# Peptides against a protein of PDB entry 4DOW, part 100

Target 1, 157 residues: chain A of PDB entry 4DOW
Amino acid sequence: TFSWVGRPLPNRKQFQQMYREICMKINDGSEIHIKVGQFVLIQGEDNKKPYVAKLIELFQNGAEVPPKKCARVQWFVRFLEIPVSKRHLLGRSPPAQEIFWYDCSDWDNKINVETIIGPVQVVALAPEEVIPVDQKSEETLFVKLSWNKKDFAPLPP

## One batch from the design tools (peptide; made by RFdiffusion4, then SolubleMPNN)

Design b2_p23_5_s1 (from b2_p23_5, 12 letters changed)
Fold by OpenDDE base, seed 3:
Structure b2_p23_5_s1 (fold): chain B 157 residues (1-157), chain A 23 residues (1-23)
Amino acid sequence: as target 1 above (157 residues)
Amino acid sequence: DEVEKKAKESLEKANEEAKKKAE
């Protein structure tokens, strides 16, 4: 179950109410709060690995009946999600913890909040920095580059 | 909490599978 936390932000968009925070409540009564700017795991298709995204906006779509709780996200991609024919462009074998900023607009960046699995830690690194692989960082993802379907590039500002 | 545990478990499984496929 998902519910908004706090009052809606000042917004002039018709039929949209924006929020800073959403609460995920589990059946056992426990809850976790997720805020705009945090990173989340999104449910994949069937046996697919979860997608990684940064929350850009949280909003209720009042144009739908009943209103839907939605999010606008910045997508990230895993190395194995990149076409096989293009993987060589990286010039190295990345660790499993590395993800890439998806720098394309062809993917729908609006999601239903019900697809959110939970929060995840993502750390941005400079290209020359080494990705740590230890027990403490095993659950942390790292981003060094962007992917625009043509090539890898430095992260956008 | 259970939500965090589920998220961490999902991430760990995803990372383990990715590692196996990369080998």
Scores: peptide ipSAE 0.028, ipTM 0.622, DockQ to the pose 0.030
Fold by OpenDDE base, seed 2:
Structure b2_p23_5_s1 (fold): chain B 157 residues (1-157), chain A 23 residues (1-23)
Amino acid sequence: as target 1 above (157 residues)
Amino acid sequence: DEVEKKAKESLEKANEEAKKKAE
């Protein structure tokens, strides 16, 4: 169950109410607050790991009947989501914790908040920085590069 | 702290579920 936290933002798009924060109620009754700018795991396909995304906007879409709680996201991709034929372009074998900024517009960046599994920690690193692999970082994902379906590149600003 | 805890739990749960489905 998802519910908005706080008042809607004053500037609105047509049929949209914007919010900064949403509350996710878990089955055990606990609540998780997720804010714009945080990273989340999104439900993947049947046999795939969850997608990783950064929340850009939270909004209620009043154009739909009934209105739906939605989010606009920046997608990230896992290495294994990259076509096999292009993985060699990275020039290295990435650790399992590495993800890539998806620098393409071919993916719909609007999601239903119901597809959010939960929050996740994502840390941006410089190319020369080593991805830590210890118990403290086990649950953390790291991003160094972007992927634009053609090649890897430095992260966008 | 609570957010971090929940994030870890969410990640672990999601990863385990995904792994289970992939097997």
Scores: peptide ipSAE 0.027, ipTM 0.627, DockQ to the pose 0.035
Fold by OpenDDE base, seed 4:
Structure b2_p23_5_s1 (fold): chain B 157 residues (1-157), chain A 23 residues (1-23)
Amino acid sequence: as target 1 above (157 residues)
Amino acid sequence: DEVEKKAKESLEKANEEAKKKAE
């Protein structure tokens, strides 16, 4: 289950209550707090790996009936989500831990928070930095570049 | 390579574990 943490932010959008933090109750009874700006795994389609996203906004959408707890996200893509025909544009074989900033607006960036399966650590690296591979970092995702469906580029500021 | 394979497996396991915990 998901519940809001704290009071709504003062700047209200129409039919929206915005929050900084949400609490995720997991099956063992523990709670995980997720804040705007953190990265999360989003439930993928059947037999697909979870999607990776950065939380940009947390809001309750009052325009829906019943009101839904939602988030706006910045999407990331895994290398394997990139069309096979374009993967060569990277010029290298990336580690499985590498993800890419999705620099396109064709994807809906609104999600239901219930699709969040948990937080994930994402670390931005400079292009020249090597992605560390160890047991601790194996659960960490790394981003160096953006992908705009045409080519790879440095991360946007 | 072998290191990459292990990393991939670990990531997949972590993802699955996260999913299970959330369910």
Scores: peptide ipSAE 0.026, ipTM 0.576, DockQ to the pose 0.048
Fold by OpenDDE base, seed 1:
Structure b2_p23_5_s1 (fold): chain B 157 residues (1-157), chain A 23 residues (1-23)
Amino acid sequence: as target 1 above (157 residues)
Amino acid sequence: DEVEKKAKESLEKANEEAKKKAE
């Protein structure tokens, strides 16, 4: 179950009410609050692993009946999601924790909040920084580069 | 191959843990 936290933010978008935070109620009765700017795991399709995304906006889409709770996201891709024929362009074998900023506009960046599995920790690193392999970092994802379907590049500013 | 396998396993573990916390 998802519910908005707080009052809607002032915005100029017709039929959209924007929010800073959403509450996700877990089966055990506990609640997880997810805010704009945080990273989340999103349900995959057809036995695919969950997708990774950064929340850009949380909004209620009033153009739909009934209104839907939605989010706009910045997508990230895992190395294994990159076509095999393109993986060599990285020039190295990345650790499992590494993800890449998806620098393309061909993916729909609007999701239903109900597809959110939960929060995930993502840390941005400089290209020269080494990804930690300790237990504390095992559950953390790291991003150094972007992927634009053609090549890898430094992260966008 | 081994690096990729380990990376995959680590990611899967992280995803499963996150999923479990959110279920």
Scores: peptide ipSAE 0.028, ipTM 0.592, DockQ to the pose 0.051; fails the geometry check

Design b2_p23_5_s2 (from b2_p23_5, 16 letters changed)
Fold by OpenDDE base, seed 2:
Structure b2_p23_5_s2 (fold): chain B 157 residues (1-157), chain A 23 residues (1-23)
Amino acid sequence: as target 1 above (157 residues)
Amino acid sequence: DEVEKKAKEDLEEANKKAAEAAE
């Protein structure tokens, strides 16, 4: 179950109410608050790893009937989601914890909040920084580069 | 928290399924 936290923010977008924070409640009654700017796991397809995304906007879409709780996201892509023919462009074998900033607009960046599995920790690193692969970092994903469907590049600002 | 724990568990399960599918 998802519910808005706080009052709607000032907004010019027709049929939309903007929010800073949403509450995710589990059936056992436990809950966590997720804010704009945090990273989340999004439900994937069968036998697929969850998608990784950064929340950039939380809003209720009043144009839909009934209104839907939505988010706009910045997508990240896993190495195995990159076409096989282009993976060599990385020039190295990435650890499983590495993800890439998806620098393309071909993916719909609007999601229903109901697809959110939960929060995840994502840490941006410089290219020279080593991705720790130990028990302490097993729950953390790391990003060094962007992927624009053509090549890998430094992270966008 | 419990929600974060559940998310991690779901990720682990998804990772396991993905690994199995890749075999």
Scores: peptide ipSAE 0.074, ipTM 0.639, DockQ to the pose 0.035
Fold by OpenDDE base, seed 4:
Structure b2_p23_5_s2 (fold): chain B 157 residues (1-157), chain A 23 residues (1-23)
Amino acid sequence: as target 1 above (157 residues)
Amino acid sequence: DEVEKKAKEDLEEANKKAAEAAE
């Protein structure tokens, strides 16, 4: 169950109410608040790992019937989501915790909030920084580079 | 699916750890 937190932001968009925060009620009855700017896991396809995304906007889409709670996201990709023929371009074998900023517009960046599994920690690192893999950081994902379907590059500003 | 289920479980565990670390 998802519910808006706080009042809608000032917005001139006729059919969209924007919010800063959404509340997610999980199975144990606890509530998780997710804010714009945070990273989330999105439901993947069958037998696939969840997608990773950064929340850019939270909004209720009044153009849909019934109105839907939606988000606009910046996608990230896992190394295994990159075509096999292109993986060699990285020049190294990344750890499982590494993800890449998806620098393409071919994916729909609007999601239904109901596809959000929950928040995830994503840390941006410089190329020279080592990805820490320890018991306490197993849940943390790390990003150093972008992927634009052609090559890997430094993170966008 | 099983992957999603596992992800949710991992999230719950992470939340517990985070709560403990904040105390």
Scores: peptide ipSAE 0.027, ipTM 0.571, DockQ to the pose 0.034
Fold by OpenDDE base, seed 3:
Parts: C-alpha cells; structure tokens; sequence
Structure b2_p23_5_s2 (fold): chain B 157 residues (1-157), chain A 23 residues (1-23)
C-alpha cells in the first residue's frame, strides 16, 4: 500500500499533484518513506533481477480515473541487459554489483508506484575506484559509467 | 526496517531465481 506523505507541492502541471515523499506500507504494518532523489528497485519479469531507478518526480495523475500514483525515474541498466554484441565495449568484466546510468530517452520513464519493491543503495564511484565486495556491500550497487546504446561514457553531469 | 529488509530479500530471491534459470 502506498500513500502520499505531506502536502502537495505547488502545481507545476495541470492535472498533476506533485509530492516529495511517499509511504510504503507492508503486510506487517511497518512503513518506510521514500523520497525524490532516492534509488529504488522496480519489479522485473519473473526470474529476472529487479530494475534499478532513481526517483525524479512523485505525482498523482489527475487525468486518470481513478487518479493514479506515479513516478518519473532515471533508469539504470545492468550489464547483462546490455546487448551481447556490445558488452566488449566495456573492456572489462564488471562485478555483479555494477550498474550503468541509462543515457537514452527511448525508455518510458513513467511508472506506477505499485511497481516499486523498495529502496536500494546506489553509490557513484570514479572509474579508477575499486568496487568493494564484502558482507556490508553485498546489498549496495555501484555506478561508474553511463550507457547510451552505442558506448560507455563517464557519468553525465 | 521491515520494508528495507523485504526489498533486500526480494533482491536475493530474484538473484537466486535468475541463477537457477541460468543453469
């Protein structure tokens, strides 16, 4: 179950109410607040790893009946989601914890908040920095580069 | 947090399923 936290922000778009924070409630009644700017896991296909995204906007779409709770996201991509023919462009074998900033506009960046599994930790690193692999970092994802469907590049500003 | 714990468990389960499917 998802509910808005706080009052709507000043309306920037017609038929949309924007928020900074949403509350996720699970079966045991516990709650966690997720804010704009945080990273989340998005439900993937069966037997597939969840998608990774950064929350850019949280909004209620008033043009729909009933209104829907939505988010705009910045997508990240896992190495195994990169086409096999282009994986060699990385020039190395990445650890399983590495993800890439998806620098393309061809993916729909609007999601229903119901697809959010929960928060995840994502840490940006310089290309020369080593990705730590230990018990404390097992649940942390790391990003060094962007992927634009043609090549890998430094992270966008 | 229970929600964070659940998210981590879901990720672990997804990883396990993906590994099993790749065998």
Amino acid sequence: as target 1 above (157 residues)
Amino acid sequence: DEVEKKAKEDLEEANKKAAEAAE
Scores: peptide ipSAE 0.072, ipTM 0.630, DockQ to the pose 0.034
Fold by OpenDDE base, seed 1:
Structure b2_p23_5_s2 (fold): chain B 157 residues (1-157), chain A 23 residues (1-23)
Amino acid sequence: as target 1 above (157 residues)
Amino acid sequence: DEVEKKAKEDLEEANKKAAEAAE
């Protein structure tokens, strides 16, 4: 169950009410608050790991009937989501914790908040920095590079 | 589905641990 936290932000978009924070109730009855700017796991397809995304906007879409709670996201891509024929372009075997900034506009960046599994920690690293493999980092994802469907590149500023 | 389920379970466990540590 998802509910808005706080008052809607000033917005000029006619059919959208924007928010800074959303509350997610989980199975044990506890509540998780997720804010714009945080990273989340999004429901994946069958036999696939969840997608990773950064929340850019939280909004209620009033153009839909009934109104839906939505988010606009910046997508990340897992190495295994990259086509097999192009994986060699990385020039190395990445650890399982590495993800890539998806630098393409071909994916719909609007999601229903109901597809959010929960928050996840994502840390940006310089290319020369080593991804730690300790217990503290086991649940942390790391991003060094972007992927634009053609090649890997340094992260956008 | 299985991967998603496991991810949810891991998240719930992590959140539980974090909540306990914050208390």
Scores: peptide ipSAE 0.026, ipTM 0.569, DockQ to the pose 0.037

Design b2_p23_5_s3 (from b2_p23_5, 14 letters changed)
Fold by OpenDDE base, seed 2:
Structure b2_p23_5_s3 (fold): chain B 157 residues (1-157), chain A 23 residues (1-23)
Amino acid sequence: as target 1 above (157 residues)
Amino acid sequence: DEVEEKAKKSLEEANKKAREKAE
């Protein structure tokens, strides 16, 4: 289950209450707090790895009946999600931990918070930096570049 | 630190489930 943490933020959109933080209660009774600006794993399609996203907004959508707890996200894409015909444009074989900033607007960036699996660590690196493969970084994802369906580019500011 | 630990667990669980579904 999901519940809002704290009071709604000011300057609300019509039918929307904005929040900074949400609490995810797991079946074992543990609680995970997730904040705007953090990275999360989103439930993927069947037999597919979860999607990776950065939370940019948390809001309750009162326009829906019943009201829905939602989030707006910045999507990331895994290398294997990129069309085979375009993967060569990277010019290298990325490690499994590398993801790419999705720089397109064709994907719906609104999600239901119920699709959140949990938080994940994502670290931005400069192009010259080496992606570490150690115990500390084993569960960490790394991003160096963006993908806009045409080519790879440096990360947005 | 706590967030990092939870993140690691979440990723591990998510990846595990994804692998299991793919099998």
Scores: peptide ipSAE 0.052, ipTM 0.673, DockQ to the pose 0.036
Fold by OpenDDE base, seed 3:
Structure b2_p23_5_s3 (fold): chain B 157 residues (1-157), chain A 23 residues (1-23)
Amino acid sequence: as target 1 above (157 residues)
Amino acid sequence: DEVEEKAKKSLEEANKKAREKAE
């Protein structure tokens, strides 16, 4: 179950109410709060790895009946999600912890909050920085570059 | 909590599986 935390933020969108935070509750009553600006795992297809995204907006879509709890996200992509024919452009074999900023607009960036699995830690690094592989960083993802379906590039500002 | 553990497990599975995602 998902519920909004706090009052709606001021906005000028007629049929949308924006929020800063959402609460995920499970059946036993436990809950976790997720805020705009945090990174999340999004449910993939059956037997597929989850997607990684940064929450940009949390909003209720009042144009739908009943209203839907939605999020606008910045997508990230895993190396193995990049077409095989383009992977050589990276010039190296990335560790499993590396993800890439998806710098394209062809993907719908609106999701239903029900697809959120939970939060995940993502750390931005400079290209010359080494990705750690210790136990503490085992569950942390790292981003150095963007991918725009044509080539890899430095992260957007 | 269970939600956090589910997220961690999902990430672990995502990082450990040597399976290519379908294009």
Scores: peptide ipSAE 0.038, ipTM 0.667, DockQ to the pose 0.035; fails the geometry check
Fold by OpenDDE base, seed 4:
Structure b2_p23_5_s3 (fold): chain B 157 residues (1-157), chain A 23 residues (1-23)
Amino acid sequence: as target 1 above (157 residues)
Amino acid sequence: DEVEEKAKKSLEEANKKAREKAE
């Protein structure tokens, strides 16, 4: 179950109420608050790892009936999501924790919040930095590069 | 549970569409 936290933000878009934070109620009754700017795991397809995204906007879509709780996201892509034929362009074998900023607009960046599995930590690293491997970092994802379906590149500003 | 499975499938399809090239 998802519910908005706080009051809607000012400067409403047509048919959209903007929020800064949403509450996710988990099966055990606990609650997790997720804010704009944080990273989340999005439910993947069957037998697939969750997608990774950064929350850009949280909004209630009043154009739908009933209104839907939605988010706009910046997508990330896992290495294994990259076409096999192009993986060699990275020039290295990335650790499992590495993800890439998806630098394309061909994907719909609007999601339903109910597809959110939960928050995840994503850390941006400089190219020369090594991905740490420790207990805490095992659940942390790291991003160094972007992927634009053609090649890898430095992260966008 | 059939209801749960249907819900899961719906979410998966929605996510799939989100990850597909927008037409």
Scores: peptide ipSAE 0.023, ipTM 0.570, DockQ to the pose 0.062
Fold by OpenDDE base, seed 1:
Structure b2_p23_5_s3 (fold): chain B 157 residues (1-157), chain A 23 residues (1-23)
Amino acid sequence: as target 1 above (157 residues)
Amino acid sequence: DEVEEKAKKSLEEANKKAREKAE
């Protein structure tokens, strides 16, 4: 179950109300608050691993009846989501914790909040920085590069 | 290598657990 936290933010968008935070109620009755700017796992397809995304906006889509709770996201891509024929372009075997900034607009960046599995930690690193593999970082994802379906590149500013 | 694999497993388990909690 998802519910908005706080009052709607002022915005000029005609058919949507924007929020800073949403509450996700979990099966055990506990609540997780997720805010704009945080990273989340999104339900994968066909038994695939969850997608990774950064929340850009949280909004209620008033153009739909009934209104839907939605999010606009910046997608990240796991290495295994990259086509096999292109993986060699990285020039190295990335650790499982590495993800890539998806620098394409072909993916729909609007999601239903119901697809959110939960929050995840994502840390940006410089290309020369080593991804830690200690216990403290085992559940943390790291991003060094972007992927634009053609090649890997430094992260966008 | 072994440390990396352990980290991989840990992350996968964490993701799985998160999914199960959200269902």
Scores: peptide ipSAE 0.027, ipTM 0.595, DockQ to the pose 0.045

Design b2_p23_5_s4 (from b2_p23_5, 13 letters changed)
Fold by OpenDDE base, seed 4:
Structure b2_p23_5_s4 (fold): chain B 157 residues (1-157), chain A 23 residues (1-23)
Amino acid sequence: as target 1 above (157 residues)
Amino acid sequence: DEVEKKAKESLEKANEEARKASE
């Protein structure tokens, strides 16, 4: 179950109520709060591995019947999601924890919040920084570069 | 909690597969 936390933010978008935070509640009563700006895992389609995304907006879409709780996201991609023919462009074998900022507009950046599996930690690193490998960081993803379907590049501002 | 556990398990699975593919 997903529910909004707090009052809607002031905005003039018709049929959209924007929020800062959403609550994920499971059957046993446990709940997790996720805020705009945090990173989440999104359920993959057709048994694919979860997608990684940063929450940009949380909003209720009143244009749908019934209204849907939605999010706009910035997508990230894992190395294995990059076409095999292009992987060599990285020039290195990335650690398993590395993801890439998806710098393309061909993916719909609107999701239903019910596709959110849960939060995930994503840390941006400078190119010269080494991705740490330890028990604490094993569940953390790291991003150094963007991928625009043509090449890898430094992270956008 | 279950939600966090599910997320962690999913991430671990993805990371493990990525590791294997990177070798």
Scores: peptide ipSAE 0.050, ipTM 0.653, DockQ to the pose 0.030
Fold by OpenDDE base, seed 3:
Structure b2_p23_5_s4 (fold): chain B 157 residues (1-157), chain A 23 residues (1-23)
Amino acid sequence: as target 1 above (157 residues)
Amino acid sequence: DEVEKKAKESLEKANEEARKASE
């Protein structure tokens, strides 16, 4: 289950209450807090790998009945999620830990918080930096570039 | 916590599968 942490932030948006933090509580009673600005794994479709996203906003949509707990996100994409015909544009074989900033507006960036699996660590690197591959970094994802469905480019500011 | 553990396990599995697929 999911519940808001703290008081709503000052917001002028009608029918929306914004929050800085949300709590995930599982069956055994344990809980984890996730804040705006953190990275999360989102449930994939069918048996697909989870999606990676950065939380931009956490809000309750009061226009719905009952109100829904939602998030706005910045999407990331894995190399294998990029069309086969375009993968050559990277010019290298990326490690499994590399993801790309999705620089397109065609994807809906609103999600239900129920789709959040949990937090994940994402580290931004310069293009010339080497992605470490060891047991400690195995659970960390790395981003160097953006993908806009046409080509790879440096990360946006 | 169990939630964090589950998330890490999911990531590890995803990364492992991606590695195998790239070989």
Scores: peptide ipSAE 0.047, ipTM 0.646, DockQ to the pose 0.029
Fold by OpenDDE base, seed 2:
Structure b2_p23_5_s4 (fold): chain B 157 residues (1-157), chain A 23 residues (1-23)
Amino acid sequence: as target 1 above (157 residues)
Amino acid sequence: DEVEKKAKESLEKANEEARKASE
């Protein structure tokens, strides 16, 4: 289950109450707090790895009945999510830990928070920086570039 | 971190079970 943490932000959109933090209660009864700006794993389709996203906004959508707890996200894509015919444009074989900033608007960036399965660590790197593959970073994802369905480009600010 | 790993594993397990159930 999910519950809001703290008071709603004062500047709200119509039918939306915005928050900075949400509490995720998992099966064993423990709680995980997730904040705007953090990265999360989003439930994927059958036989699909979780999607990776950065939380941009947390809000309750009061226009729906009953109200829905939602989030706006910045999507990331894994290399294997990129069409096979275009993967060569990267010019290299990325490590499994590399993801790409999805620089397109064709994906709906509003999600239901119940699709969040947990937090994940994502680190932005400069192009010349080496992605570590040691035990300390084995669960960390890394991003260097963006993908706009046409080509790879430098990471947006 | 560890939560991520567990979440990913849980999802993958669920997906696999769903796949098997659909066959």
Scores: peptide ipSAE 0.027, ipTM 0.579, DockQ to the pose 0.048
Fold by OpenDDE base, seed 1:
Structure b2_p23_5_s4 (fold): chain B 157 residues (1-157), chain A 23 residues (1-23)
Amino acid sequence: as target 1 above (157 residues)
Amino acid sequence: DEVEKKAKESLEKANEEARKASE
């Protein structure tokens, strides 16, 4: 169950009410609050790991009947989501914790909030920095590069 | 999805522990 936290933000988009935060009520009755700017796991396809995304906007789409709770996201991709024929372009074998900024517009960046599994920690690193693997970073994902379906590149500014 | 289920369960567990710690 998802519900908005706080009052709508001022905006000029017709039929859209924007919010800073959404509340996700989980199975045990506890609540998780997720804010714009945080990273989340999105429900993946069957037998696939969840997608990773950064929340850019949270909004209710009033143009739909009934209105839907939605989000705009910046997608990230896992190494295994990259076509096998292009993985060699990385020039190294990445750790499982590494993800890549998806620098393409072919993916729909609008999602239903119901597809959000929960928050996830994502840390940006310089290319020369080593991805730590320890107790504190087990659940943390790391991003160093972008992927534009053609090649890997430094992160966008 | 098993992976998704495990992720949710882990998250729920962590959230519950945090809630208890804050009380």
Scores: peptide ipSAE 0.026, ipTM 0.584, DockQ to the pose 0.036

